# Peptides against a protein of PDB entry 5HOI, part 170

Target 1, 351 residues: chain A of PDB entry 5HOI
Amino acid sequence: FRYMPFSPAGTPFGFTDRRYLTMNEVGYVSTVKNSEQYSITVSFFDVGRFREYHFEDLFGYDLCFLNEKGTLFGQSKTGQIQYRPHDSIHSNWTKIIPLQAGERITSVAATPVRVIVGTSLGYFRSFNQFGVPFAVEKTSPIVALTAQNYRVFSVHYSQFHGLSYSLSELGTSSKRYYKRECPLPMSLPNINSDMKKDANLDYYNFNPMGIKSLFFSSYGDPCIFGSDNTLLLLSKWRSPEESKWLPILDSNMEIWKMSGGKETTDIHVWPLALAYDTLNCILVKGKHIWPEFPLPLPSEMEIRMPVFVKSKLLEENKAILNKKNEIGADTEAEEGEEDKEIQIPVSMAAE

## One batch from the design tools (peptide; made by RFdiffusion4, then SolubleMPNN)

Design b1_p19_3_s1 (from b1_p19_3, 9 letters changed)
Fold by OpenDDE base, seed 3:
Structure b1_p19_3_s1 (fold): chain B 351 residues (1-351), chain A 19 residues (1-19)
Amino acid sequence: as target 1 above (351 residues)
Amino acid sequence: SRRERIERTRERIAELAQE
């Protein structure tokens, strides 16, 4: 196992010279290889609120986090981080994070008030928005971070215990835990079943945890989107004994419903954010499960677990078709089994 | 509206499923 740099909704280069370093509801950060250099572009969905900007990257930033006030960049091997405010009023700052031999920065997060750095050895480093350090804590190895305001959602990995998570609040004087290294009920990528497609192997090598993204909802609930394409939300986290992960969207099932029950193995949901009761996402068509260039416009999906079983709906629709055929509707349209649009009940289709 | 945005997503998935 190798610790890889993680950024929320970051994409691999694949066979291209360009990738997304990160994307969310605010915008998307892209990098292009230019010989030994990189050109980074910070783009926004709200073009009226923010101006796109670019710069030359001489360091090869492989970590990124975008918020409404600025962009945090990191280099996993060198330990260099840079914060760039979106406005020209505030200055950029750069810092080197001290790394031990073989240690990597695995994830970075930034809010308007905090900067967080997590490492492969489990060093959790916190800073203010100006790069002034608050604390260093030793945790289990950090594989992913996100943050909202003062809150941090961290994912940890142990070879013995698998995935765990923490939810903490970074005050001025102390870190408060709401959850501390609790088991994360997320499935890891299945190497044997899914890796039969070369595209899945490339993504696994880029992101061996299969965490496509993690974010806080608009209500401040931790969310994670894994390789199983299920959105998990941490409910009732303020009550430690009542806290539970809720599967709030099976995106593969939702695509299947919205397609009229067609087999859509080449349509993928790429998660951005959860705003109220809607998942903001990019719909991706093709062999790669991640968006390519240009980035499509974001789509919205309602968060809902389907109350139906796909197989039962298929059986019911077959039974309805057989009954129609028995009633002597001689429409001999031998439309091949693959093109039969499944009548999903309007209540299940519209919900 | 929210409903119109969800319906637009349905339409977009239906389009992508026909390609």
Scores: peptide ipSAE 0.386, ipTM 0.912, DockQ to the pose 0.788
Fold by OpenDDE base, seed 1:
Structure b1_p19_3_s1 (fold): chain B 351 residues (1-351), chain A 19 residues (1-19)
Amino acid sequence: as target 1 above (351 residues)
Amino acid sequence: SRRERIERTRERIAELAQE
C-alpha cells in the first residue's frame, strides 16, 4: 500500500496530459500538463453565479478542494498549499506545511471558515480561511478529508485495523469529536478480481482506497462512495449509540434498473454530491470508470436502499415469461418481443 | 421538477445503453 494524494472525485491522467483535480456540486477543477508546468482551470456548473478562471501552476498541485468561496490547492510532497478565493476582493495566500521525511499531505479540505490538512503520518492540521493555524493533532494516518462549515469528516487507514473514520467539529478553542477513529464498513478494491481490466489498475494506482468521493449531504451527514459503487451515509451521528452507516444507493443496481435490465458494464456513476434525496453525479460511458474531457452535464439519481436482489428479479421475470409462453401457445399473435420492461414492484418506497 | 430530472437521467442511461 502507498499513501496517495486524495481529492474528492479527482481523476487520474491515464494516458492523457489532463485530469480533474476535484469535482463536486459547485464545479470542477482541471489541470493540463504543459511541459514542466501545469495550467489549472477552475470551472463552475452555475456559470451565472461564478466566473471560470485559470492560472499557471509551477508547483504541480496534486491536491484540491473546491467550495462556494474558493479553491484550496496542495502539493503532497513539498507541503505547499494555496487558497484562492473565487472573488477577487480577497487575496490568495500560500503556506508551506512542515513535513517529516517521507511524510506526504494525503488530503486537504476547505470551507468558508476552515482549512484542513491531513498527512500520511496522521498529522491533522487546522487553519482558518486566512491560513492562521489553530492546532496540530496526531491521529491515525489520514487518507481522505472533507469538510462542511465547522465539521470535518476524515478517513484513516491502519495496516492492522483497516479503514476508520472520524467526525469532528472545529470550534475556535477546541476540536469536538462526534466519532473518533471508528471502524468504516467500506469494501476496499479487490486487486485480484477487478484488475482484469488495465483501466482498473491505473485507477487503483491513483487511488488505492477506491474512495471515488466523500462529502457532506445537504443535511450535514457524512457520505462516502467507494469502489463498490455504493453510497454510504452516516445516520444519527449525533447519538453515538444510534449512529449507523446506511447503504442509501447501489448505483450499479440503479443503472441496471434504468436500462431496463440490460447488462451495462460500461456505464459508470461518478459521484459529485448528495442534495436532499438525490445523488448529483456524472454518467460515464466507456472502459474508464471516471469522466474524461469534456465533462458531461451532471445527472440526478434518487437514493434508494438496495433491498432488491437482482438474481430474484431475473428469476421472477423468467418465471413470468415462461408462464406467458405456456398460456400463449394457442394464440398466433406474433406480437413482437419488444417491451421486456422489468416491472419493479413500486411498494418498497422506504417510509 | 425533481421527477423530470430523474426521468432525464433514465433517458440518458437508456441512450448510453444503446451505444
Scores: peptide ipSAE 0.385, ipTM 0.913, DockQ to the pose 0.781
Fold by OpenDDE base, seed 4:
Structure b1_p19_3_s1 (fold): chain B 351 residues (1-351), chain A 19 residues (1-19)
Amino acid sequence: as target 1 above (351 residues)
Amino acid sequence: SRRERIERTRERIAELAQE
């Protein structure tokens, strides 16, 4: 296992000179290799609210976090971070995070009020939006961060304990934990099954945890989207005893349903955000599970707990087809190639 | 509306599944 720099919904370069550093509901940050330099573009989905901007990156930023007020960049090896407000009213600032030998920044997050840096040694560093430090805490190794307002969702990795998570609030005077290094019931990528496709190997090398993204919902609930393409939401996190992870969307199952039950192995959901009861995402067609260039328009997918088993739906549809064939044996209706569209019962749309 | 955006997603998945 290697600690890799993680950014929410970041993509690998693959065979290209381009990748997305991060993307969410606000927009997307791309980087293009230009000899020894990079050109970074910060793009927005709401083009009326924000103006796209670009700059030359001499540092090779491999970490990014986008919010409504600015973009945080980080360089995992050097410890350099830069915050760039989207407006020209606030100044950019740069800081060097002190790193120990072999330590890497593994994730960064920024809100309009906080900047957070997590490292491979488990240093959790908090700052205000101006880069003024609040605290340094030692945690288990941090592999991913996201933040909303004053809240931070952190994912930790231990070789002995696997994945854990913390949910904290960064007040002015103190850090409050709602959850502290609790087990995260997310499946890790299965190297042996998934690596048969080169594209999965490239993604695994980029992101060995398989965390495609993590974010807070519009209601302020921590969400994580893993390699299994299941959206997990942390429910009731304010009540320690009642808190649970809910699988609120199986995106593979939803693609399968929406395709009429076709085996769509080349359609992928790339998560952006959870707004109310809809996953904002990019639909990706192709070999790679991540979006390429140009970025497609975002799509909305309704969250639904995966109550249905694909096998049962296939059995029910076979039973319906067999009944139709038993009834249809008496009427010489022409053998038109009725496309085997699996009639998904409309009743599944009403709950 | 929300319904229209979800239906557009369904249509888009159906389109992508025909390619």
Scores: peptide ipSAE 0.387, ipTM 0.913, DockQ to the pose 0.809
Fold by OpenDDE base, seed 5:
Structure b1_p19_3_s1 (fold): chain B 351 residues (1-351), chain A 19 residues (1-19)
Amino acid sequence: as target 1 above (351 residues)
Amino acid sequence: SRRERIERTRERIAELAQE
């Protein structure tokens, strides 16, 4: 196992010279490799609120986090981080995070009030928005971070215990835990089943945890989207005894439903954010499970608890078709078996 | 509206499923 730099909804280069460093509801950050240099572009979905900007990256930033006030960049190997406000009122700042031999920055997060750096050795470093340090804490190895206001959602990995998560609040004087290194019930990528397609191997090498993204919902609930394309939401996290992960969306099931039950193995959801009861995402068509260039417009998908099993729906639809064929022997509609849109019962749209 | 945005997503999935 190798710790890789993680950024929310970041994409690999693949066979191209360009990738997305991160994307969310605010916008998307791209990098283009030009010889030994990189050109970074910070783009926004709300073009009326924000102006796109570019800069030359001499460091090869491989970590990124975008918020409404600025962009945090990091270099996983050198420990360099840079914060760039979107406005020209506040200055950019750069600093080096001290790394031990073999230590890597694995994830970075930034809010308008906090900067967080997590490492492969489990160093959790907190700063204000100006790069002034608050604290250094030793945790289990950090593989992913996200933050909203003063709250941090961290994902940890242990070779012995698998994935865990923490939910913390970074006050002015102290860090409070709501959850501390609790088991995370997310499926890891299965190397043996999924790696038959070269594209899946390339993505696994880029992101071995299969965490496509993690974010806070608009209500401030931690969300994670794994390799199984299921959106998990941490419900009731303020009550330790009542807190649970809810599978609030099976995106593969929803694509299958919205396609009329067609085999849609080449249509993928790429998660951006959860706004109320709607997943903001990019719909991706093709061999790669991640968006290419240009970035498609974001799509909205309603969250729904996965109550239905695809196999049962297929069996029920076959049973309905067989009953129709038993009643209607006389109509020679030779329309080929392959194109029959599976009518999803209207009752499934109301739950 | 939210409904119009969800319907647009359904239309986009239908388009992508015909390609």
Scores: peptide ipSAE 0.388, ipTM 0.913, DockQ to the pose 0.756

Design b1_p19_3_s2 (from b1_p19_3, 10 letters changed)
Fold by OpenDDE base, seed 2:
Structure b1_p19_3_s2 (fold): chain B 351 residues (1-351), chain A 19 residues (1-19)
Amino acid sequence: as target 1 above (351 residues)
Amino acid sequence: ERKKRIEETRERIKKLAEE
């Protein structure tokens, strides 16, 4: 196992000279290889609110986090981080994070008020938006970070315990834990079963945890989207005893339903954010599970707990088809290719 | 507006499933 730099919804280079460093509801950050340098572009979905900007990257930033006020960049090996406000009022700042031999920055996060750096040795470093340090804490190895306001959602990995998560609040004087290294019920990518396709191996080498993204919902609930394409939401996290992970969307099932039950093995959801009860995402068609260039327009999917099993719906549809064929044996009705749309019962749209 | 964006998503998925 190797710790790799993680950024929310970041994509690999694949066979291309370009990748997305990160993307979310605010926008997307791309990097292009230019000989020994990189050109970084920070693009926004709301072009009326923000102006796209670019710069030359001499450091090879492999970590990124985008928020409404700025972009945090990091270099996993050197420990360099840079914060770039989107406005021209606030100055850019650069800092070197001290790394031990073999230590890597594995994830970075930034809010308008906090900067967080996590490492492969489990150093959790917190800063204000100006790069002034608050504290250094030793945790289990950090593999992913996201943050909203003062809250941090961290994912940890132990060879002995697998995935865990923490939910913390970074006040001015102290760190509060709502959850501290609790088990994360997310499946890791299965190397033997899922890697039959070369594209899955390339993605696994880029992101061994299979965490496509993690974010806070608009309600401030931690969300994670794994390799199983299921969106998990941490509910009731304010009540330690009542807190649970809810599978609020099976994206593969939802694509399959919205297609009318067609084979959709080459259609992928790339998660951006959860706004209220809609997943903002990029729909991806093709061999790669990640978006290529140019970035497609975002799509919205309604969250729904998976109540139905695909196999039962297919059996019910076969039973309906068999009954229609038994009744239809006596009339020479023309073989019109009736596109057999699976009628999903309308009753679940009314709550 | 939200219902429209969800329906646009369904139409996009239908098109992608025909390709």
Scores: peptide ipSAE 0.499, ipTM 0.935, DockQ to the pose 0.786
Fold by OpenDDE base, seed 1:
Structure b1_p19_3_s2 (fold): chain B 351 residues (1-351), chain A 19 residues (1-19)
Amino acid sequence: as target 1 above (351 residues)
Amino acid sequence: ERKKRIEETRERIKKLAEE
């Protein structure tokens, strides 16, 4: 296993000179290779609130985290990080994170009040928004980070224990854990089945954990979107005994339903954020599971627990069609083939 | 408004499934 730099919803270069370093509900950060240099552009979905900006990257930043106040950049090998406020009032700052031999920064996160750096050796480094350090903690190897306000959601990997997660709050004097290296019930990418397509191998080499993104919901719940295209939400995390992961959306099943039951193997959801009960995402058409350039407009998908099995719905619809054909044999009415939308049973909203 | 954006997503998926 190789630790790779992770950024939320980051894309590989593939066969191109450009990729997305990160994207979320605020915007998207792209980088373009220009000989030995990179040109970085920070773009926003709300063009009225924010101004797009660009700069030349001489360091080759491979880590990024975008928030409403600024962008954090990191270089996984050198340990350099840079914070760039979106406004011109606050100054940019740069810092070098001390790395041991073979250590890599694997993920970075930033909020308006905290900067977090995670490494392949499990060093968890916390800073304020000005790059003043608070603490260094040793954890299991960190593979992904996200943060909201003072809260941090971290994903860890161990060869012996697989994936785990932590949920912590970074106060001024201390770190509080709500969850500490608890098992994460996310499936890893299946190399043998999924890698038959070259595009999946390229993505696996970029992101071997298959974590497309992780974020906090608008309610402050940790969310993760894996290679299985299922959105998991950590519910009741304030109550240790009641805390559970909920599969709140099977995006492949939802695409299939919204298509009217057509084959949709080349339509992919790329997750951005969870706002209330809607997944903000990019719809991607084609061989690659990630968005290309230009970035399509975001789409909203309603969250729904996967209660129904696709095979059972197809059998029920075939049974309904067969019954209609048995009854309809006596009436010569050329009722046109109205695209019989699959009547999805109204999911009882679980109270 | 939200229901409209969800329906726009459905229409977009229907279109992408016909391409």
Scores: peptide ipSAE 0.500, ipTM 0.936, DockQ to the pose 0.803
Fold by OpenDDE base, seed 3:
Structure b1_p19_3_s2 (fold): chain B 351 residues (1-351), chain A 19 residues (1-19)
Amino acid sequence: as target 1 above (351 residues)
Amino acid sequence: ERKKRIEETRERIKKLAEE
């Protein structure tokens, strides 16, 4: 197993000279290879609130986190991090994180009040927004981080125990745990089934955990979107005994429903954020499961627990069609079986 | 407004499934 740098909704280069370092509801950060250098662009969805900006990257930043106040960059191998406020009032700052031999920064997160760095050896480093350190904690190896305000959602990996998660609050004097290295019921990428397509191998090499993104909802609930294209939400996390992961969206099922039951194997959801009861996402068409350039406009999908089985819905629709044919509706409908819009009951579409 | 954006998403998915 190899620890790879993770950023929320980051994309691989693939066969191109450009990729997204990160994207969320605020915007998207892209990097383009320019000889031995990189050109970074920070773009925003709300063009009235923020101005796009560019800079030359001499360090090869492979980690990124975007928030409403600034962008955090990191270099996984060198330990360099840079915070760039979106405004011109606050200064950029750079810091080197001390790394041991073979240690990598695996993830970074930033809020308007905190900067967090996680490593492949499980060093959890916390800073304020000005890069002043608070603490260093040793945890299980960190593979992903996200943060909202003072809260941090961390994903950990052990070869023996698989995936775990922590939910913590970073006060000024202490770290409080709501959850500490609890089992994460997320499926890892299946090498044997998914790797038959070269594009899936490239993505696996970029992101071996298959975590497409993780974020906090608008209500402050931890969310994770894995390789199975299921959005998991941590419910009732304030009550440790009542806390549970809810599969609040099967995106493959939802795409299939919204298509009218057509084949949708080349349509992919790329997660950005959860706003109330809608997943903000990019719809991707094609061989690659990640968005290319230019970035499509975001789309909203309603969250729904996967209570329906595709096969059963197909059987029910076939039974309805057969009953209509028995009632003497016209014979011409035999040949076009593949293109028939599945009548999804309005009750399944309107909740 | 939200219902409109969800319906726009459905229309986009339908279009993408026809391509």
Scores: peptide ipSAE 0.500, ipTM 0.935, DockQ to the pose 0.790
Fold by OpenDDE base, seed 4:
Structure b1_p19_3_s2 (fold): chain B 351 residues (1-351), chain A 19 residues (1-19)
Amino acid sequence: as target 1 above (351 residues)
Amino acid sequence: ERKKRIEETRERIKKLAEE
């Protein structure tokens, strides 16, 4: 296993010279290889609120986090981080994070009030938005970070214990834990099943944890979207005994339903954010599970607990079709193309 | 508005499933 730099919804280069460093509900950050340097573009979905900007990256930033106030960049090997406000009022700042031999920055996060750096050795470094350090804490190896306001969701990995998570609040004087290195019930990518397609191997090499993204919902709940394409939400995290991960969307099942039950193995959800009860995402068509260029417009999926089994729905629809064919034997109804649309029972739209 | 965006997503998925 190798610790790879993680950014929320970041994409690999694949066979191209360009990739997304990160994307979320605010926008998307792309980087293009240009010989020994990179050109970075910070783009926004709300073009009326923000102006796209670009700069030359001489450092090869491989970590990124975008928020409503600025973009944090990081270089996993050198320990360089840069914060770039979107406005021209606030200055850019750069800092070197001290790294031990073999240590990597594995993830970075930024809010309007905090900057967080996580490393492969489990150093958790916190700063204010101006790069003033608060604390350094030693945790289990950090593989992913996200943050909202003062709250941080961190994912940790141990070779012995697998995935864990922490949920913390970075006050002015102290760090509070709501959850501290609790087991994360997320499935890791299955090397043997998923690697049958070269595209999946490329993605696995880029992101061996299969964490496509993690974010906070609009309500401030931690969310994670894994390789199984299931959106997990941490419910009731303020109550330690009641806290649980909820599988609030099986995106593969939802795509299949929305298609009318067609084969949709080449349609992929790329997660951006959870706003209220809708997953903001990019729909991706093709061999690659990640968006290419140009970036499609975001789409919204309604969150729904996965209650239905695909096989059972297919059996029920087959039974309905067979009953219609048994009844239809007496009526010379025309050979109209039987639109094989699986009638999803409308009744579940009302709760 | 939200219902419209969800329906637009459904139509996009239908279209992508026909390609």
Scores: peptide ipSAE 0.500, ipTM 0.936, DockQ to the pose 0.802

